# Peptides against a protein of PDB entry 9IZ0: the designs that were tried, part 84

Target 1, 345 residues: chain A of PDB entry 9IZ0
Amino acid sequence: ITCLGSNGHTYKQLVKGGNDDLRQDAVMEQVFEQVNGFLRSYRKTSQRNLSMRTYKVIPLALKTGVIEWVQDTIPLGEYLDSAHKVYHPKEWSLSTCRKLIAEKQMEDLETRLKVYDLVCRHYRPVFRHFFLESYADPVQWFTTQTNYARSTAVASVLGHVLGLGDRHGQNILIDKTSGEVIHIDLGIAFEQGKKLPVPECVPFRLTRDVVDGMGITGVEGVFRRCMEFTLETLRREEDSLLSVLEVLRYDPLFSWLISPLRRMKKQKMQLENFNQPESGNITTDASRDPKIQRNNVSGESEAERAILKVRQKLSSTLSVEASVGELIRIAQDPSYLALMFCGWS

## One batch from the design tools (peptide; made by RFdiffusion4, then SolubleMPNN)

Design b2_p13_3_s3 (from b2_p13_3, 8 letters changed)
Fold by OpenDDE base, seed 1:
Structure b2_p13_3_s3 (fold): chain B 345 residues (1-345), chain A 13 residues (1-13)
Amino acid sequence: as target 1 above (345 residues)
Amino acid sequence: EKLLEEALRARKE
């Protein structure tokens, strides 16, 4: 929809209806706004204009709301699929890569690593071309690539600390003007991604294409240093961040757990993206209700566990540099990426 | 529309 603001400006907005609880997105955006306050307060982060890009979320009712349409953006996954067809027209399609990974999803780690390596050899990174295509001026190219690396560093630290899940290429927008990343669909947080049918095992998305967008320095340039400064800021503001999260503990509208319905819907979407409709009457005998042991873990006990996990991730037991080094290592580890739904790009 | 304007007003206060 397009809304006319009281200021006479027209705003394009996305209306989501039916299935997603936009209150989780709205709450996470409020947390990001507070974190952006912390990042502005410290010299090391402020001098680099480090921020999590936010968008306005207005929940209107249960499962309905309005999201700000971020102009001049593209989903990372949409760009990568299009660019890969242009730059590597002889390589495998995204659908072929997905199929091969899914066919081996139940196999051992060694088999999954072999298939992941095979897919990686037939689906090469292309995200560097986003900056080369969009910015003919060397200063604009350097500035936007730097903004991308900075924005990705902030989002990676925050994504790890808050346990953001479902970080696939359609849930990450690229701003075509600034090169910054915008994370959307924030409804999987506090490590609830580990409860997905394909468990998330990386701290944040740092796939080969995410790294290719950082240019020749990869993770060792602006990205690593901006992760370090972001983590240093969050460790200093630990009590402030935890106080913001404690407010959410008492929000009866905030779900610390992924809803069984959302889990099942994501499971179906993962399966339906693989099933071309072969017209086979799979009578899914709906009678196997998996006895979801309702461990009646009160929503309060899950909130307490989530806050404890945030505190543990902000621990000063390791240096900032050592902590960031380990996060970067894990996020790029083939043994984790091979287990993901789309760990190759 | 009206609910959105009211929600946007309530966040500016």
Scores: peptide ipSAE 0.000, ipTM 0.301, DockQ to the pose 0.021
Fold by OpenDDE base, seed 4:
Structure b2_p13_3_s3 (fold): chain B 345 residues (1-345), chain A 13 residues (1-13)
Amino acid sequence: as target 1 above (345 residues)
Amino acid sequence: EKLLEEALRARKE
């Protein structure tokens, strides 16, 4: 829809109806706004304009809401698929890479690593071209690439701390004007991504293309330092952040658990991304209702565990530099990326 | 080798 604002400006908005609960997204956006307050209050983060890019979410009902249409954005995965075809037309398609990774999903780590390495050799990074194509002015190029590295660093720390899942390339938008990342579809948080059919094993998305967008320094310099400053801020504001999360514990509208319906939807989307439309009438005998053992873990016990994990991630047991170093290492480790649905780009 | 053959097969399909 297109709305006329009281300021006379026209705003595009996405009306999302159906089975998606936008309350989770709205709550996570509120948490990000609070964190942005902390980032503005702390000198090291404020001087760098560090923020989690947010968007407006207005839940209208249990399954309906309005989302701000973030103008001048592109999904990272859409750009990467397009750019890869342009810059590497002799390499494998994204569909071929996905197929090969899926075919070995049930195999041992050694086999999965071999397939991941093979895919990586036939699907090279291209995300540096986003900045080179979009910005002819060197100052604008450098500014937008810096903003990308900064926003990715903030999103990486927050994504880890809050346990954001489902961080695939379609759920990460790139702002074409600023170079900032916008994380969307926030409905998998507090490590519920580990409960997906393909578990998320990385703390945040730091794939080869995500790194390629940082330019020649990769993770070193702007990204690493901005992660450090962000984590330092969050550690300083631990009690404030935990107080915000504790309010959500008592919100009857907030779900600390991924819904069975959302799991099934994500499972279908994972399977449909493998099905090219071969016209085979596979009668899916849908009859095996897996007896979901309702482990009656009270929603309160899951909230408590989630908050405890946030506290543990904010622990000062390791230095900020050591903690960030380990997070960057894990997020780039082939042994984790090979286990992911799309860890190669 | 086998993985390369499988990959070459998957590229032809």
Scores: peptide ipSAE 0.000, ipTM 0.256, DockQ to the pose 0.040
Fold by OpenDDE base, seed 5:
Structure b2_p13_3_s3 (fold): chain B 345 residues (1-345), chain A 13 residues (1-13)
Amino acid sequence: as target 1 above (345 residues)
Amino acid sequence: EKLLEEALRARKE
């Protein structure tokens, strides 16, 4: 829909109806705003303007709401598919790569690693070209690439701590003006991605293209340092962050669990949306999800488990540098990446 | 935590 604001400006808004609980997105956005408060409170993070980019979500009912249309953005996956065709026209298509990974999803790690390595040799990263194409001025190029690395670092730490899943290329927007990342569709949190038909096993998205966008230093520049400062801030504000999450424990409307039907639909819809080029008609077939009697007792126990996992991720047992180093290692490890869903790659 | 420490120990041996 397009709304006329009281300021005379027109705003595009996405009305979502159907199976996605926009209250989860709205709650996660509220958590991000609190975290952005913490990031502003410390000199190390505030001097770098470290923030999680947010978007407005207005839940209207259990399954309906209005989402802000983020202007001047492109899905990472859309850019990468387009750019790969331009810069590497002799390499494999993304559809071919996904097919090969999908055909081996039930195989052992060794077989999946061989296929992943083969795909990597025939599908090279291109995301550095986003910055080179979009910014002719060297200062703008450097600024936007820096903003990208910073925003990706914040999103990576926060995404790990909150256990954000479903971080495929369509759920990550790139701001064409700032180079910042915007995470959308927050419907998989608190490690519920591990409950998908193909479990998520990486802490955040740090694929070859995500790294290629960081420029010549890759992860060893702005990205690593901004992850360290972000994690340092979240450890300092652990009690504040946990207090924000405890409010959600008492929200009878918040869902700490992804439903089995939603788990199956998420990965299936990813496959279908990648195979159908044309029909933007998301017929949200309003299949009556049977009234899952939310046993209130199950919700509280899952909230407690989620909060406990957040606390464990904020533990000071390892240094910030060691913790970030291990997260960066795991997120790039082919032995983990080869296990990911073919639509996630 | 303990499982990660054990996994890191098991890779150093």
Scores: peptide ipSAE 0.000, ipTM 0.265, DockQ to the pose 0.021
Fold by OpenDDE base, seed 3:
Structure b2_p13_3_s3 (fold): chain B 345 residues (1-345), chain A 13 residues (1-13)
Amino acid sequence: as target 1 above (345 residues)
Amino acid sequence: EKLLEEALRARKE
């Protein structure tokens, strides 16, 4: 839809309906705005303009709402599929890679690692080309690539701490003007992605293409340092962040559990990513709403476990540098990436 | 929003 604002400007907006509870997304965006307040309060993060890019979500009903249409963006996965066809036309198609990974999904880790390595050799990173083709001016190129590495670092720390999981390439938008990442569809939080049929095993997405976008230094530059500064800020504000999450513990609108409907939808999307190459608009007319009696007792116990897990991730037992080093290592580990539905790109 | 501001205010006192 297009809405006329009180300022006389027209705004394109996405109306989402059906089985998606936008209240989860709206709450996560509010958590990110609070974290952005923390990032602005500290010199090390404020001097670098470190922030999680947010978008407006207005839940209108249990399953209906309005989402801000982020202008001048492209889904990371859409860009990568197009760019691979242009820059590596002799390599394997995305569909071929998906098929080979899917055919070995039930095999042992050794077999899955061999297939992952084979796919990686036939599907090389291209995301550096986003910056090279979009920005002819060297200063603009360097600025946008730096903004990408910074925003990815913030999103990676927050993704780990809040348990957002992998964040597949359709849930990450790239801003074509700034190079910043925008994370969308925030309905999987607090490690709920580990309960999916294909579990989200990585702390955040740090695939070969995500790294290729950082330029020649990869993770060993702006990205690592910005992760360190972000984690240092979150550790200092641990109590403030936990207070925000405690408010959500008692929010009757927030769900600490993935809904059966959302689990089934994610399961279908995972299975379809294995079986079909085409982005079919699945209009699932699922008219039967089973009254999910929210057992308050199960929700409170899951909230307590989630908050405890956030506290554990903010622990100062390891240095910031050691903690970030381990997160980067795990996020790039082939033994985890080979288990994902799309860990090669 | 208001409950979050109140919770953040109650920790500064």
Scores: peptide ipSAE 0.006, ipTM 0.370, DockQ to the pose 0.017

Design b2_p13_3_s4 (from b2_p13_3, 6 letters changed)
Fold by OpenDDE base, seed 5:
Structure b2_p13_3_s4 (fold): chain B 345 residues (1-345), chain A 13 residues (1-13)
Amino acid sequence: as target 1 above (345 residues)
Amino acid sequence: EKLLEEAEAARKA
């Protein structure tokens, strides 16, 4: 839909009607706005303009709402698929790589590691080219790459703490103007990604291409330091963050659980959308999910468990540096990455 | 070897 604003500007908006609960996206965006308040109040994060990029979500009804269309963006996965064809035309296609990972999805870790290593040798990182192509001026190049590393660091800490799942390349937008990342489709949070048919086992997306976009220093530059400052801010504001999440515990509209049907559909749709490059309007026929009487008691107990996990992730038992170091290690570990869904890689 | 043959077969299919 296109709306004319009271300022005379035309705004493109996405009206979603369908099976996705936009209330979860709207709630997560509200949590990000509160966290952005904490990041602005703390000197170490404020002086670096650290923020989670947000987008407007207005839920109109159960499973219906209006989403801001983020202008001047590209999905990370769309850029990477195009760039790999240009820079590495002799390497394997993303479809070939996904097929090989999918074929061994039920195999042991050793077999999955061998396939993942093989895929990595035939599909090399290209995301550094985004910055080299888009920004001819060295100052703009450095600024946008720095913004990317900062934005990715904030999103990585928040993604871990809030347990954001489904962080595939289509759910991460790159702002072509700033280099910042914008996370979309927030419908998997509080570690519900571990309940997918292929469980998510990494704390956030730190794939080889995500690292390649950080430039020569990779994770050891701006990224690590900005993760540390973000985690330090969230630990300082733990009680404030938990108080925001406690308000959501009592929101009867918020769903702390992903339905079994939605779990299967999420990973299946990622495979189907990749095999059909045509922008067919998938009118997802609104199959009436049966009125699962959400026993309020089960939702409250899941909210409490989610809040307890957030508290555990904010624990000061390890230093900020040690905690960030371990998160960065796990997020890049082939033993975890090889276990991820083929559509996620 | 076998994984390379499977990968080459998957590339030709």
Scores: peptide ipSAE 0.011, ipTM 0.499, DockQ to the pose 0.039
Fold by OpenDDE base, seed 3:
Structure b2_p13_3_s4 (fold): chain B 345 residues (1-345), chain A 13 residues (1-13)
Amino acid sequence: as target 1 above (345 residues)
Amino acid sequence: EKLLEEAEAARKA
């Protein structure tokens, strides 16, 4: 829909209906605004304008809401598929790569690593071209690539700490003006993604294309340093962050458990990403709402476990540099990436 | 409705 604001500006908005609870997305955006407050208060993060890019979510009912349409964006996965066809027209198609990974999904880790390596050799990174195509001026190119590395670093730390899952290329928008990342569909948080049939094993998305967008320094440049400053800020503000999350523990509207419907939908999407060629109109006939009795006692125990896990991730037992180094290592480890539905791009 | 389903499908695809 397009709405005329009281300021005379027109705003394009996405109305979402059906089986998706937008209250989860709205709550996660509120958590990000609080974290952005912490990032603005700390000199090392404020001097770099570090923030999580947010978008407005207005839940209207249990399963209906309005989402801000983020202007001048493209899904990362949409750009990458198009760019691979242009820059590497002799390499394998995305559908061929998906098929080969899917055919081996039930095999041992050694076999899956061999297939992942084979796919990687036949589907090379291209995300560097986003910046080269979009910004002819060297200063704009450098600025936007720097903004990308900064925003990806903030999103990676927050993704790990808050246990954001299902961070595939369609849930990550790229701002064509700033180069910043915008994470959308935040309905899987607090490690609930590990309860999916194909669990996300990485702390955040740091695939070869995500790294290729950082330029010649890859992860060892702006990205690592901005992860360190972000994690240092979150460790300093641990009590403030935990206090924000404790409000959600007692929020009857927040769900610490993935709903069976969301689980089935994400399971279907995972299976369809294994089986479908590009063209499938997914008409989800979402007609039967089973009356899910929210077992409140199980939700409180999951909230307590989630908050405890956030506290553990903010532990100062390791240095910031050591913690960030380990996160970057795990996020790039082929042994985890080979287990993902799309770990090569 | 269809534009909402297409935009939800594009956010899910």
Scores: peptide ipSAE 0.000, ipTM 0.264, DockQ to the pose 0.065
Fold by OpenDDE base, seed 2:
Structure b2_p13_3_s4 (fold): chain B 345 residues (1-345), chain A 13 residues (1-13)
Amino acid sequence: as target 1 above (345 residues)
Amino acid sequence: EKLLEEAEAARKA
């Protein structure tokens, strides 16, 4: 839809309907705005304008709402698919890579690592070209690449701390003006990504293309230091952040658990990405109500467990540098990336 | 703001 603002400007908005709970997105955006307050108050983060890029979400009903259409953006996955075809036209297609990883999904770790390495050799990073193509001026190039590394660092720390899942390339937008990342579809949080058909085993997305966008230094320099300053700010504001999350414990509308419907939708999307459409009308009769024994783990017990995990991630038992170093290591570890749906790009 | 006000209210309660 297009709305006319009281300022006389027209704003495009996305109306989402169906099975997506936009209340989770709206709540996570409110948490990000609070964290942005902490980042603005702390000298080390404010001097670098560190923020989580937010977007406006207005939930209208349980499954319907209006989302801000973020202007001048592209999904990371859309750019990468197009750029790989241009820069590496002799390499494997994204569909070929997906098929090979899928075919070995049930195999041992050693076999999965061999296939992951094979895919990596036939599908090389290209995301550095986004900055080289879009910003011919050296100052704009450097500024936008720096903004990308900064925003990715903030999103990586917040994504880890809040246990934000489903961070595939279509759920990460790149702002073509600033180079900043915008995370969308926030309805998998508090480590519920581990309950997906392909469990998430990395703290955040730090694939080879995500690193290639940081330029020659990769994770070393702007990205690492901005992760450190962000984590230092969150550790300082631990009690404030936990108090914001405790309010969500008492929100009867907030779901601390991934919905069975969302899990099934993600499972179907994973399966559909494996099947080229042979035109077979498999009417999957979705009418089999699996009597999922709702073990009455009260929503309260899951909220308490989620908040406890956030507190554990903010623990000062390790230095900020050691904690960030370990997170970066795990997020880039082939032993984890080979287990992911799309860990090579 | 509103979540902080609610959180501060919950801390004072």
Scores: peptide ipSAE 0.000, ipTM 0.318, DockQ to the pose 0.018
Fold by OpenDDE base, seed 4:
Structure b2_p13_3_s4 (fold): chain B 345 residues (1-345), chain A 13 residues (1-13)
Amino acid sequence: as target 1 above (345 residues)
Amino acid sequence: EKLLEEAEAARKA
């Protein structure tokens, strides 16, 4: 939809219809706006303009809403697939890589590591080219790459702390103007990504391409420092952040659990991303209804566990530097990335 | 080796 604002500006808006509950996205955006308040209050974060990029979500009904159309963006995964074909035309296709990882999904860690390494050797990082090809001016190049590293650092800390899941390349937009990342489809939070058919094992997305976009310094430049400043701010504002999350505990409209329908949809999308339809009529009799063990864990007990887990992630037991160092290590560890749906890019 | 053969087979398919 295109809306004319009262200010005379024309705004594109995405109407999302279907089974996606936009209330969860709207709530996470509100949490990000509060966190952006905290980031503005502290000199170390404010001086660097650290923020989580937000977008407007207006839930209209249980399964319909209006999302701000983020102009001048591209999904990270769309850019990477296109760029990989240009810069590495002799390497494997994304479909080949996905197939090989899928075929070994049920194998042991050693086998999965071998396949991951093999895929990594035949699908090299390209995301550096986004900045090199999009920005001919060196100052603009440096500014946008810096903004990318900063925004990725904020999103990585927040994504870890809030347990954001489903952080695949289609759910991460790149702003072509600023170089900033915009996280979308926030309907998997509070570690519910671990309940996906392919569990999320990393704290945030820090794949080889995500790092390649940071330029020559990789994680050791702007990214690490901005993660540290972000985590330092969140630790200082722990009580404020937890108070915001406690309000959500009592929101009857907020779901601390991934809906069975959303889980099934993500399962289908994971399976369909493996099955490019070659036209073979494989009637997969999808009749194996996974016995939904309705563990009647009260939504309240899940909220309490989620908030406790946020508190644990904000613990000052380790220094900010040590905590960030460990998060970066885990997020880049092949032993975790090999277990992911798409850990190689 | 076997993984390379499987990968080449998957690329040719």
Scores: peptide ipSAE 0.000, ipTM 0.395, DockQ to the pose 0.040

